# Peptides against a protein of PDB entry 7C96: the designs that were tried, part 62

Target 1, 73 residues: chain A of PDB entry 7C96
Amino acid sequence: PVIPDDFRCPISLELMKDPVIVSTGQTYERTCIEKWLQAGHGTCPKTQQTLTSTVLTPNYVLRSLIAQWCEAN

## One batch from the design tools (peptide; made by RFdiffusion4, then SolubleMPNN)

Design b2_p22_3_s4 (from b2_p22_3, 11 letters changed)
Fold by OpenDDE base, seed 4:
Structure b2_p22_3_s4 (fold): chain B 73 residues (1-73), chain A 22 residues (1-22)
Amino acid sequence: as target 1 above (73 residues)
Amino acid sequence: MEKLKEELEKEIKEKEEEAKKK
């Protein structure tokens, strides 16, 4: 079935497995955003806003929603 | 979204190659 846009990583465009939230509030697949940050970037890929922090916060709610969606589909 | 993916992939690849080169 069609993957909801909010469940797709803005970078990989794939269903997120380990979604993490950046300081701008956007959520990305951990691996994707880590690679972005490791490449020396300090901005939010989607919004282009400067990150006030490079801390990645696990989006447990979204992870659960995605898991539920996967079980139902 | 797809355009963003391409741009990011290119940027990441470029940075990784630069790091490998150094």
Scores: peptide ipSAE 0.031, ipTM 0.519, DockQ to the pose 0.055
Fold by OpenDDE base, seed 2:
Structure b2_p22_3_s4 (fold): chain B 73 residues (1-73), chain A 22 residues (1-22)
Amino acid sequence: as target 1 above (73 residues)
Amino acid sequence: MEKLKEELEKEIKEKEEEAKKK
């Protein structure tokens, strides 16, 4: 089945399992964005906007939506 | 989006190599 674009990590292009939100509001797979940040980058991979924080907030709503989608497909 | 993936992977790999050398 076709995976909704919003359910795919902008970095890995894979269905997100542990989606996290960065300061710009974009959501990524945790492992992907962590590697990006650990590499010394201070910008949002997708938008290139400067991150005001390196805090990663779990996107529980999206996680739930993805889980529901997986269950239905 | 595929371009972004490749660009990020390449950049991350390069940075990891530099960090490993230091």
Scores: peptide ipSAE 0.031, ipTM 0.525, DockQ to the pose 0.053
Fold by OpenDDE base, seed 1:
Structure b2_p22_3_s4 (fold): chain B 73 residues (1-73), chain A 22 residues (1-22)
Amino acid sequence: as target 1 above (73 residues)
Amino acid sequence: MEKLKEELEKEIKEKEEEAKKK
C-alpha cells in the first residue's frame, strides 16, 4: 500500500525505522541525518534552516505509529 | 524530495571521499 509521506524519511524516502527529530522539528531516519551531520553540515536537509543543536531526539510516537501501520498493512 | 535525496547523497559521498583521501 501507499506509505504515508509522514512515515518516510525526507532523505532516504523510505519508511523510517529509527525516526529522530532535529532542532527544527523535522524528523529523519537516524542513520541518514547522522551521515549528513558527520559530513560537516549544520543545516536541516529539508528546510535548509540552521540547526540550533545537533542533538537528535527519538520520535517514539512516530515510531509507534509506523509500527502499527506496518502491522495493519 | 527525490532530487533532494540525490543531491544530499552526492554531497555526502563527496565529503566522505575527501575526508578519506586526506
Scores: peptide ipSAE 0.028, ipTM 0.514, DockQ to the pose 0.054
Fold by OpenDDE base, seed 3:
Structure b2_p22_3_s4 (fold): chain B 73 residues (1-73), chain A 22 residues (1-22)
Amino acid sequence: as target 1 above (73 residues)
Amino acid sequence: MEKLKEELEKEIKEKEEEAKKK
């Protein structure tokens, strides 16, 4: 079935396996956002807002929701 | 969203290639 937009990484457009939250509140696949940051960018890919921190926080709630969706589909 | 993906991937690719040349 079609993957819900909220479960797709804004960068890869694929189902997130390790979703992480950036300082702007947006969530991305860990590997995708890490590559973006390593490339020298200091902004949020989707919103273009400047990141106040480069800390990536695991989005456990979304990870759980995705797991539940995968189990049902 | 599709357009953003392409732009980001292209930029990341360019940066990686530049770093590889050094």
Scores: peptide ipSAE 0.031, ipTM 0.518, DockQ to the pose 0.056

Design b2_p22_4_s1 (from b2_p22_4, 13 letters changed)
Fold by OpenDDE base, seed 2:
Structure b2_p22_4_s1 (fold): chain B 73 residues (1-73), chain A 22 residues (1-22)
Amino acid sequence: as target 1 above (73 residues)
Amino acid sequence: SAMEKWLEEAKKNVEEFLKRQA
């Protein structure tokens, strides 16, 4: 089945397993955004906005929605 | 380098992602 865009990581284009929210409010796969930050980039991949912090907040709601979708599809 | 290649791929993917949302 077609994976909803909201469930795909903008960086990997794959179904997110551990989605995290950056300071701009955008969500990415944890491993992807961490690698992006480690590479020296302090910007949001999607918006190109400078991140006000490097804190990554788990998106538990989205994780649950993805899990539910996977169970149904 | 491997990291440079990864970054390029990441940027390409983001671009593709944004195109899908447009």
Scores: peptide ipSAE 0.754, ipTM 0.939, DockQ to the pose 0.943
Fold by OpenDDE base, seed 4:
Structure b2_p22_4_s1 (fold): chain B 73 residues (1-73), chain A 22 residues (1-22)
Amino acid sequence: as target 1 above (73 residues)
Amino acid sequence: SAMEKWLEEAKKNVEEFLKRQA
Protein backbone atom coordinates (compact mmCIF):
# COMPACT_ATOMS: atom_id res chain seq x y z
CA PRO B 1 0.00 0.00 0.00
CA VAL B 2 0.97 3.61 -0.48
CA ILE B 3 2.80 5.06 2.49
CA PRO B 4 1.04 8.12 3.92
CA ASP B 5 3.05 11.29 3.43
CA ASP B 6 3.11 11.91 7.16
CA PHE B 7 4.82 8.57 7.68
CA ARG B 8 7.56 9.06 5.11
CA CYS B 9 10.84 10.79 5.77
CA PRO B 10 11.20 13.82 3.53
CA ILE B 11 14.87 12.96 3.04
CA SER B 12 14.72 9.24 2.34
CA LEU B 13 11.11 9.10 1.13
CA GLU B 14 10.86 5.88 3.10
CA LEU B 15 8.70 4.83 6.00
CA MET B 16 10.21 6.27 9.15
CA LYS B 17 11.51 3.89 11.77
CA ASP B 18 12.89 6.37 14.26
CA PRO B 19 11.14 9.68 13.60
CA VAL B 20 12.56 12.73 15.34
CA ILE B 21 11.38 16.31 15.51
CA VAL B 22 13.75 19.17 14.78
CA SER B 23 13.50 22.68 16.19
CA THR B 24 11.22 23.81 13.37
CA GLY B 25 8.69 21.16 14.28
CA GLN B 26 9.31 19.05 11.19
CA THR B 27 9.90 15.32 11.50
CA TYR B 28 12.59 13.23 9.82
CA GLU B 29 14.17 9.82 10.12
CA ARG B 30 16.85 10.12 12.80
CA THR B 31 19.68 8.76 10.69
CA CYS B 32 18.80 11.04 7.81
CA ILE B 33 18.65 14.28 9.73
CA GLU B 34 21.76 13.39 11.72
CA LYS B 35 23.65 12.87 8.48
CA TRP B 36 22.30 16.15 7.18
CA LEU B 37 23.52 17.95 10.27
CA GLN B 38 26.86 16.18 10.24
CA ALA B 39 27.35 17.38 6.69
CA GLY B 40 27.34 20.91 8.04
CA HIS B 41 23.80 21.88 7.21
CA GLY B 42 22.10 23.67 10.04
CA THR B 43 18.81 24.14 8.26
CA CYS B 44 15.52 22.31 8.14
CA PRO B 45 15.45 20.34 4.88
CA LYS B 46 11.77 21.05 4.27
CA THR B 47 11.51 24.68 5.29
CA GLN B 48 15.10 25.85 4.81
CA GLN B 49 14.78 27.59 8.15
CA THR B 50 17.86 27.76 10.31
CA LEU B 51 17.60 25.31 13.17
CA THR B 52 17.68 27.05 16.52
CA SER B 53 18.84 23.83 18.14
CA THR B 54 20.47 20.58 17.10
CA VAL B 55 18.37 18.69 19.64
CA LEU B 56 16.38 15.89 18.07
CA THR B 57 13.20 14.96 19.90
CA PRO B 58 11.80 11.47 19.38
CA ASN B 59 8.33 11.58 17.90
CA TYR B 60 6.88 8.72 19.88
CA VAL B 61 3.32 9.41 18.83
CA LEU B 62 4.24 9.17 15.18
CA ARG B 63 6.32 6.08 15.82
CA SER B 64 3.28 4.44 17.34
CA LEU B 65 1.02 5.53 14.51
CA ILE B 66 3.46 4.12 11.98
CA ALA B 67 3.64 0.86 13.89
CA GLN B 68 -0.14 0.64 13.89
CA TRP B 69 -0.23 1.35 10.18
CA CYS B 70 2.34 -1.35 9.51
CA GLU B 71 0.29 -3.86 11.46
CA ALA B 72 -2.83 -2.99 9.51
CA ASN B 73 -1.17 -2.93 6.11
CA SER A 1 32.24 12.76 -2.85
CA ALA A 2 29.82 10.29 -1.38
CA MET A 3 28.50 12.88 1.02
CA GLU A 4 27.98 15.41 -1.73
CA LYS A 5 26.06 12.84 -3.73
CA TRP A 6 23.98 11.97 -0.70
CA LEU A 7 23.17 15.61 -0.09
CA GLU A 8 22.10 16.10 -3.67
CA GLU A 9 19.84 13.09 -3.44
CA ALA A 10 18.46 14.31 -0.14
CA LYS A 11 17.60 17.70 -1.58
CA LYS A 12 16.05 16.05 -4.59
CA ASN A 13 13.94 13.82 -2.39
CA VAL A 14 12.77 16.70 -0.25
CA GLU A 15 11.71 18.52 -3.37
CA GLU A 16 9.79 15.49 -4.53
CA PHE A 17 8.22 15.07 -1.11
CA LEU A 18 7.02 18.65 -1.09
CA LYS A 19 5.57 18.29 -4.56
CA ARG A 20 3.54 15.31 -3.41
CA GLN A 21 2.14 17.32 -0.52
CA ALA A 22 1.23 20.29 -2.68
Scores: peptide ipSAE 0.753, ipTM 0.938, DockQ to the pose 0.939
Fold by OpenDDE base, seed 5:
Structure b2_p22_4_s1 (fold): chain B 73 residues (1-73), chain A 22 residues (1-22)
Amino acid sequence: as target 1 above (73 residues)
Amino acid sequence: SAMEKWLEEAKKNVEEFLKRQA
């Protein structure tokens, strides 16, 4: 089935397994955004905004929604 | 380098992602 856009990582375009929220409020797959940051990029891939923090907050709600979707599809 | 290639691909993917949401 077609993966909902909200469930796909903007960086990998794949279903997120460990979604995390960056300071801009956008969500990415943890491994993807970590690699992005490690590469020296301090911006939000989607918005190009400078991140005010490198803290990555787990998006538990989205993780749950994705899990539910996976169970149904 | 591999990292540079990854970054370029990442940027390309983000662009594609945004296009799909437009």
Scores: peptide ipSAE 0.752, ipTM 0.938, DockQ to the pose 0.977
Fold by OpenDDE base, seed 3:
Structure b2_p22_4_s1 (fold): chain B 73 residues (1-73), chain A 22 residues (1-22)
Amino acid sequence: as target 1 above (73 residues)
Amino acid sequence: SAMEKWLEEAKKNVEEFLKRQA
């Protein structure tokens, strides 16, 4: 089945397994955004905005929605 | 380098992602 865009990581274009929210409010796969940050980029991949914090917050709501979608498809 | 290539691919993917949302 076609994966909803909201469930895909903007960096990997794959279904997110461990979605995390950055300071700009955008969500990415944890491993992808961590690699991006470790590479020296302190910006949000989608918006190019400078991150005010490097704290990554788990997006439990989205994780749950993705899990439900996977069960149904 | 591997990291540079990964970053370039990441940027291309983000661009593709944004195009799909448009």
Scores: peptide ipSAE 0.752, ipTM 0.938, DockQ to the pose 0.945

Design b2_p22_4_s2 (from b2_p22_4, 12 letters changed)
Fold by OpenDDE base, seed 3:
Structure b2_p22_4_s2 (fold): chain B 73 residues (1-73), chain A 22 residues (1-22)
Amino acid sequence: as target 1 above (73 residues)
Amino acid sequence: SSMKKWLEEAQKNVQEYLARQA
């Protein structure tokens, strides 16, 4: 079935398994954003805003929603 | 390099993602 845009990582375009929130409030797959940061980019991929922090916060709510969607589809 | 190619692909994907949101 068609994957909702909010459930796909902007970097990989795939269904997120471990979504994390960056300082700008945008969500990405953990492995993708970590690789982006490790490459020397301190900006938000979607907004191009400079990240005020490199802390990645797990998006448990979205993770749960995605899990529920996967169970139903 | 592989990382350069990955970054280019990542940025391309982000643009595609944003285009779908429009």
Scores: peptide ipSAE 0.765, ipTM 0.940, DockQ to the pose 0.942
Fold by OpenDDE base, seed 2:
Structure b2_p22_4_s2 (fold): chain B 73 residues (1-73), chain A 22 residues (1-22)
Amino acid sequence: as target 1 above (73 residues)
Amino acid sequence: SSMKKWLEEAQKNVQEYLARQA
């Protein structure tokens, strides 16, 4: 079935398994955003805004929603 | 380099993602 946009990582375009929130409030797959940051980028991939922090906050709510969606589809 | 190619693909994907939301 069609994967909801909010459930796909903007970087990999795949269903997120470990979604994390960056300082701009946008969510990405952990491995993707970590690689982006490790490459020297200090910006949000979607918005191009400079990140005020490199702290990645697990989006447990979204993780749960995705899991529920996967079970139903 | 591999990283350069990855970054290019990442940015390309982001643009595709944004296009789908437009």
Scores: peptide ipSAE 0.762, ipTM 0.940, DockQ to the pose 0.941
Fold by OpenDDE base, seed 5:
Structure b2_p22_4_s2 (fold): chain B 73 residues (1-73), chain A 22 residues (1-22)
Amino acid sequence: as target 1 above (73 residues)
Amino acid sequence: SSMKKWLEEAQKNVQEYLARQA
């Protein structure tokens, strides 16, 4: 089945398993965005905005939605 | 380096992702 865009990580293009929200409000797979940050990038991959914080907030709502989608597909 | 290649791929993927959203 076709994976909804909102359920795919912009970096890996794969279904997110541990989605996290960055300071710009965009969501990425945790491992992907952490690697991006560790590489020295302090910007949001999608928007190119400078991140005002390195805090990554778990997107539990999206995580649940993805889980539900996976069960149905 | 491996990281350089990863970053290039990441950026390419982001562009592809954005293209699908358009």
Scores: peptide ipSAE 0.760, ipTM 0.939, DockQ to the pose 0.973
Fold by OpenDDE base, seed 4:
Structure b2_p22_4_s2 (fold): chain B 73 residues (1-73), chain A 22 residues (1-22)
Amino acid sequence: as target 1 above (73 residues)
Amino acid sequence: SSMKKWLEEAQKNVQEYLARQA
């Protein structure tokens, strides 16, 4: 079935397994955003805004929603 | 480099992602 946009990582375009929230409020797959940051990019891939923090916050709600979706689809 | 290619792909994907949401 079609993966909801909110469940796909903007970087990998794949279903997120470990979604994390960056300082801009956008969510990405952990490994993807970490690689992006490690590459020297201090901006939010989607918004191009400069990240005010490099802290990545696990999006447990989304993780749960994705899990539920996977179970149903 | 591989990283450069990855970044380019990432950027391309983001644009595609945004296009789908538009």
Scores: peptide ipSAE 0.764, ipTM 0.940, DockQ to the pose 0.940

Design b2_p22_4_s3 (from b2_p22_4, 9 letters changed)
Fold by OpenDDE base, seed 1:
Structure b2_p22_4_s3 (fold): chain B 73 residues (1-73), chain A 22 residues (1-22)
Amino acid sequence: as target 1 above (73 residues)
Amino acid sequence: SEMEEWLKQAQENVAQYLARQA
């Protein structure tokens, strides 16, 4: 079935398994955003805003929603 | 380089992602 946009990583375009929130409030797959940051980019991929912090906060709510969606689809 | 290629693809994917939500 069609994967909801909110469940797909903007970087990989794949269903997120370990979604994390960056300082701008946007969510990405952990491995993707970490690679982005490691490459020297200190900006939010979607908004291009400079990240005020490199702290990545697990999006447990989204992880749960994705899990529920996977169970139903 | 591989990283440059990855970054390029990442940026293209983000653009595609945003286009779908527009």
Scores: peptide ipSAE 0.770, ipTM 0.942, DockQ to the pose 0.944
Fold by OpenDDE base, seed 3:
Structure b2_p22_4_s3 (fold): chain B 73 residues (1-73), chain A 22 residues (1-22)
Amino acid sequence: as target 1 above (73 residues)
Amino acid sequence: SEMEEWLKQAQENVAQYLARQA
């Protein structure tokens, strides 16, 4: 079935498996945003805002919602 | 380079993602 946009990583356009929140509040797949940062980009891909922190916070709520969706579909 | 190509694709994907949200 059609994957909800909120469950897709903006970078990979794929279903997120390990979603993490950046300082701007946006969520990305961990591996994608880490690669983005390693490439020297200290900005939020969606908003282009400069990240105030490099800390990546696991989005456990979204991870759970995605898991529930996958089980139902 | 591989990284430059990846970054280009990432930026194109983000643009596509944002377009879908409009």
Scores: peptide ipSAE 0.768, ipTM 0.941, DockQ to the pose 0.945
Fold by OpenDDE base, seed 2:
Structure b2_p22_4_s3 (fold): chain B 73 residues (1-73), chain A 22 residues (1-22)
Amino acid sequence: as target 1 above (73 residues)
Amino acid sequence: SEMEEWLKQAQENVAQYLARQA
């Protein structure tokens, strides 16, 4: 089935398993955004905005929604 | 380098993602 855009990581284009929120409010797969940051980038991949913090907040709500979607599809 | 290639692919993927949203 077609994966909803909100459930796909902008970096990997795959269904997110461990979604995290960056300071700009955008969500990415944890491993992807961590690699991006470790590569020296301090910007939000989607918006190009400079991140005010490198703290990654787990998006538990989205994780749950994705899990529910996977169970139904 | 491999990292440079990964970053390039990441940026291309983001562009593709954004194009789908437009």
Scores: peptide ipSAE 0.775, ipTM 0.942, DockQ to the pose 0.944
Fold by OpenDDE base, seed 4:
Structure b2_p22_4_s3 (fold): chain B 73 residues (1-73), chain A 22 residues (1-22)
Amino acid sequence: as target 1 above (73 residues)
Amino acid sequence: SEMEEWLKQAQENVAQYLARQA
C-alpha cells in the first residue's frame, strides 16, 4: 500500500525505521540526517533553516505509529 | 565523489517529497 508521507523520510523517501527529530521539528531517518550533517550541512533538509542544534531526538511516537501501520498493512 | 552524489540525490529526494505534499 501507499506509504503515508509522514512515515517516509524526506531524504531516502523510504519508510522510516529510526525516525529522529531535528531542531526545526522536522523528522528524518537517523542514518540519513546523520550523513547529511556529517557532510557538513548544518541545515534542515526540508526547510533549509539553519539547525540550532545537532542533537537528534528519537521520535518514539512516530516510530510506534509506523510499526502499527506496518502491522496493519 | 560518492558523498557529492549522495547529497545530490538527497536534495532531489527532498524536492520530490515536498512536491508530493504540496
Scores: peptide ipSAE 0.769, ipTM 0.942, DockQ to the pose 0.973

Design b2_p22_4_s4 (from b2_p22_4, 12 letters changed)
Fold by OpenDDE base, seed 4:
Structure b2_p22_4_s4 (fold): chain B 73 residues (1-73), chain A 22 residues (1-22)
Amino acid sequence: as target 1 above (73 residues)
Amino acid sequence: SSMEKWLEEAQENVKKYLERQK
């Protein structure tokens, strides 16, 4: 089935397994955004805004929603 | 490098993602 856009990582375009929120409020797959940051980029991939922090916050709500979607589809 | 290629792909994917959001 078609994966909802909100459930796909903007970087990998794949269903997120470990979604994390960056300082701009956007969500990405943890491994993807970490690699982005490690590459020297300090901006939000989607918005191009400079990240005020490199802290990544687990998006538990989204993780749960994705899990529910996977179970149903 | 592999990292540079990855970054290029990542940026391209973001563009694709944003296009779908429209």
Scores: peptide ipSAE 0.758, ipTM 0.939, DockQ to the pose 0.936
Fold by OpenDDE base, seed 1:
Structure b2_p22_4_s4 (fold): chain B 73 residues (1-73), chain A 22 residues (1-22)
Amino acid sequence: as target 1 above (73 residues)
Amino acid sequence: SSMEKWLEEAQENVKKYLERQK
């Protein structure tokens, strides 16, 4: 089945397993955004805005929605 | 380097992602 765009990580283009929200409000796969940050980038991959914080907040709602989608497909 | 290649692919993927959102 076709994976909804909102369920794909912008960096890996794969179904997110551990989605996290960055300071700009955008969501990415945890491992992907962490690697991006560790590489020295301090910007949001999608918006190119400078991140005001490196804190990554779990997107529990999206994680749940993805789980529901996976169960149905 | 492997990191440079990863970053290049990451940026390209983001571009593809944004294009699909249009």
Scores: peptide ipSAE 0.766, ipTM 0.940, DockQ to the pose 0.938
Fold by OpenDDE base, seed 3:
Structure b2_p22_4_s4 (fold): chain B 73 residues (1-73), chain A 22 residues (1-22)
Amino acid sequence: as target 1 above (73 residues)
Amino acid sequence: SSMEKWLEEAQENVKKYLERQK
């Protein structure tokens, strides 16, 4: 079935497996945002805002929602 | 380079993502 947009990483456009939240509150796949940061980009891909921190916080709620969706589909 | 190509694709994907959200 069609993957909900909220479950897709804005960078890869794929279903997120390890979603993490950046300082702007936006969520991305961990590997994608890490690669983005490693490339020297200290901005949020979606908002273009400068990140106040490079700390990546696991989005456990979304991870759970995605898991539930995968079980049902 | 490989990294430059990845970044270009990433930025294009973000644009596509945002367009879908409109």
Scores: peptide ipSAE 0.757, ipTM 0.939, DockQ to the pose 0.941
Fold by OpenDDE base, seed 2:
Structure b2_p22_4_s4 (fold): chain B 73 residues (1-73), chain A 22 residues (1-22)
Amino acid sequence: as target 1 above (73 residues)
Amino acid sequence: SSMEKWLEEAQENVKKYLERQK
């Protein structure tokens, strides 16, 4: 079945396994956003807004929703 | 470099993602 857009990482376009939230409220796959930040980019890939913090917050709710979706599909 | 290529693809993917959101 088609993977919901909200479950795909904007950077990899793949189903997220370890989704994290950046300061702008957008969610990305941890490894993807970390690589983006390590490359020297201090902006949100989707919005291009400057990140007020480089802290990455685990999106546990989304992780759970994705797990449930995978189980059903 | 490999990193530059990765960044380029990342940006392209973001564009594709945003297009699907419309």
Scores: peptide ipSAE 0.765, ipTM 0.940, DockQ to the pose 0.937

Design b2_p22_5_s1 (from b2_p22_5, 17 letters changed)
Fold by OpenDDE base, seed 3:
Structure b2_p22_5_s1 (fold): chain B 73 residues (1-73), chain A 22 residues (1-22)
Amino acid sequence: as target 1 above (73 residues)
Amino acid sequence: SEEEKEKDLKAKELFEKVLEEE
């Protein structure tokens, strides 16, 4: 089945397994955004906005929605 | 806008670089 765009990481374009939210409100796969930050970037990949914090917050709601979608498909 | 298009292109290029390191 076709994976909903909102369930795919903007970087890897794959179904997110551990979605995390950055300071701008955008969500990415944890491993992808960590690599981005470790590479020296201080901006949000999708919006290019400067990050006010490098803290990554788990997106529990999206994680649950993805899990439910996976069970149904 | 043209500025937004440029930023979008730049983001795609940066994404490719990150993916190449995987």
Scores: peptide ipSAE 0.094, ipTM 0.647, DockQ to the pose 0.285
Fold by OpenDDE base, seed 2:
Structure b2_p22_5_s1 (fold): chain B 73 residues (1-73), chain A 22 residues (1-22)
Amino acid sequence: as target 1 above (73 residues)
Amino acid sequence: SEEEKEKDLKAKELFEKVLEEE
């Protein structure tokens, strides 16, 4: 089955298991964005926008949607 | 646009760097 683009991490290009939202509103796999931040980057990987915060907010809605998709496929 | 293409390319390159550090 074809994985919806919105369910793939922009960094790993894989199905997200622990999606988190950055200050720009983009969602990434937690481990991927954490590595990005730890590398000293202060921008959003996808948009190149400067992050106003390094806080990572769990995307519970997307997590649920992905879980539902996985069950159906 | 060319600007968006450049940004996308830059992002992909940076992604690869981060992934290579794994």
Scores: peptide ipSAE 0.097, ipTM 0.647, DockQ to the pose 0.325
Fold by OpenDDE base, seed 1:
Structure b2_p22_5_s1 (fold): chain B 73 residues (1-73), chain A 22 residues (1-22)
Amino acid sequence: as target 1 above (73 residues)
Amino acid sequence: SEEEKEKDLKAKELFEKVLEEE
């Protein structure tokens, strides 16, 4: 079935397994955003906004929603 | 908007670079 856009990582375009939120409020797959940050970038990939923090917060709600979707499909 | 299109293009280009490094 078609994967909801909100469930796809903006970077990998794949279904997120470990979604994390950056300071701009955008969510990415943990491994993807970590690689982006490690590459020396200090901006949000999707919005190009400067990150006020490099802290990555797990998006537990989205993680649960994705899990539920996967079980149903 | 055109501004959004530009940002999207730039992001995609950067994404490709990051993905290629994998």
Scores: peptide ipSAE 0.103, ipTM 0.657, DockQ to the pose 0.360
Fold by OpenDDE base, seed 4:
Formats: structure tokens, sequence, C-alpha cells
Structure b2_p22_5_s1 (fold): chain B 73 residues (1-73), chain A 22 residues (1-22)
């Protein structure tokens, strides 16, 4: 089945398994955004906005929605 | 705008670099 756009990481373009939210409100796969940050970037990949924090907040709601989608498909 | 297009292109290039590291 076609993966909903909101369920795909903007970086990897793959179904997110551990979605996390950055300070700008955008969500990415944890591994992808961590690599981005470790590479020395301080901006949001999608919006290019400067991150006010490097804290990554788990997107539990999205994680649950993705899990439900995977079970149904 | 052209500036936004340039930033978008740059972001995509950076995405590729991150992905290349698997």
Amino acid sequence: as target 1 above (73 residues)
Amino acid sequence: SEEEKEKDLKAKELFEKVLEEE
C-alpha cells in the first residue's frame, strides 16, 4: 500500500519507526535527524529554520497512528 | 522565490549526504 506522506520521514522518505519532533514542529525519523545534528547542522532540514533547541521529542501520537496503519496494511 | 529554491536544493543535497552514510 501507498505510505501516507505524513508517515514518511522528510529525510529518508521511508516509513518512520521512531518519529521525533524538533523545535520547529517538524517530525523526522530519530536516526535521520540525529545524524543531521551530529553533522553540525543547527537548522530544521525541511524548513531551514534555526532550531531553538536540539531536544528531540517523541511523537507518540504519530507513532501510534503509524503502528495502526501497519497493522491494517 | 529563487532564494527559497536554492535553500530547498541545498537541503536535498544535505539529505542525500546523510542518507549516504546509511
Scores: peptide ipSAE 0.091, ipTM 0.642, DockQ to the pose 0.280

Design b2_p22_5_s2 (from b2_p22_5, 14 letters changed)
Fold by OpenDDE base, seed 2:
Structure b2_p22_5_s2 (fold): chain B 73 residues (1-73), chain A 22 residues (1-22)
Amino acid sequence: as target 1 above (73 residues)
Amino acid sequence: SAEEKQKNLEAKKRFEEVLAQE
């Protein structure tokens, strides 16, 4: 089945397993955004906005929605 | 949407450059 766009990481284009929210409100796969930050980037990959914080907040709601979708498909 | 898809593609391109540095 076709994976909903909102369930795909903007940079990996894969179904997110550990989605995290950056300060801009965008959600990415944890592993991907951590690599981006570790490389010294301080911007949002998708919007190019400067991050006001490097804190990554787990997107539990989306994680749950993805899990439900996976169970049904 | 087409706009969102384009933004994602651009983000992916930027990220791929990071992966290439590894």
Scores: peptide ipSAE 0.448, ipTM 0.848, DockQ to the pose 0.840
Fold by OpenDDE base, seed 3:
Structure b2_p22_5_s2 (fold): chain B 73 residues (1-73), chain A 22 residues (1-22)
Amino acid sequence: as target 1 above (73 residues)
Amino acid sequence: SAEEKQKNLEAKKRFEEVLAQE
């Protein structure tokens, strides 16, 4: 089945397994955004806004929605 | 939307440059 766009990581375009929210409010796959930060970038890949914090907050709501979708499809 | 799709494509391009450094 077709994966909803909101369930795909903006930078990997793959189904997110561990979605995390950055300070700008955008959500990415944890491993992807960690690689980005480790490479020395301090900006949001999608918006190019400077991150006010490097804290990554788990998006539990989206994680649950994706899990429910995967179970149904 | 078309705008969001374009933003994602640009974000992907930036990230691909990071992967190329590995």
Scores: peptide ipSAE 0.473, ipTM 0.857, DockQ to the pose 0.809
Fold by OpenDDE base, seed 4:
Structure b2_p22_5_s2 (fold): chain B 73 residues (1-73), chain A 22 residues (1-22)
Amino acid sequence: as target 1 above (73 residues)
Amino acid sequence: SAEEKQKNLEAKKRFEEVLAQE
């Protein structure tokens, strides 16, 4: 089945397993965004906005939605 | 949306450039 766009990481374009929210409100796969930050980037890959914080907040709601979708499909 | 999809593609491109540096 077609993976909902909102369930795909903007970077990997794959179904997110550990979605995290950055300061801009965008959600990415943890591994992807951590690599981006580790590389020294302080901007949001999607919006190019400067991150006000490098704190990554787990998107539990999305994680749950993805899990439910995976169970149904 | 189409615009969001385009932004995602651009994000992926930027990230791939980072990976290329590793």
Scores: peptide ipSAE 0.432, ipTM 0.843, DockQ to the pose 0.881
Fold by OpenDDE base, seed 1:
Structure b2_p22_5_s2 (fold): chain B 73 residues (1-73), chain A 22 residues (1-22)
Amino acid sequence: as target 1 above (73 residues)
Amino acid sequence: SAEEKQKNLEAKKRFEEVLAQE
């Protein structure tokens, strides 16, 4: 079935396994955004806004929704 | 939306540029 766009990482375009929220409120796959940050970038890939924090907050709600979707599809 | 998809595409492009540096 078609994967909902909201379940795909904006960067990898793949179904997110460990979605995390950056300071701008955007959600990315942890592995992807960590690579971005480790490369020395301090901006949000999608919005290009400067991140006020490099803290990555797990998006447990989305993670759960994705898990439920995977079970149903 | 189409706009959001475009923003995601741009994000991917920026990320790919980073990967190309490695």
Scores: peptide ipSAE 0.466, ipTM 0.854, DockQ to the pose 0.858

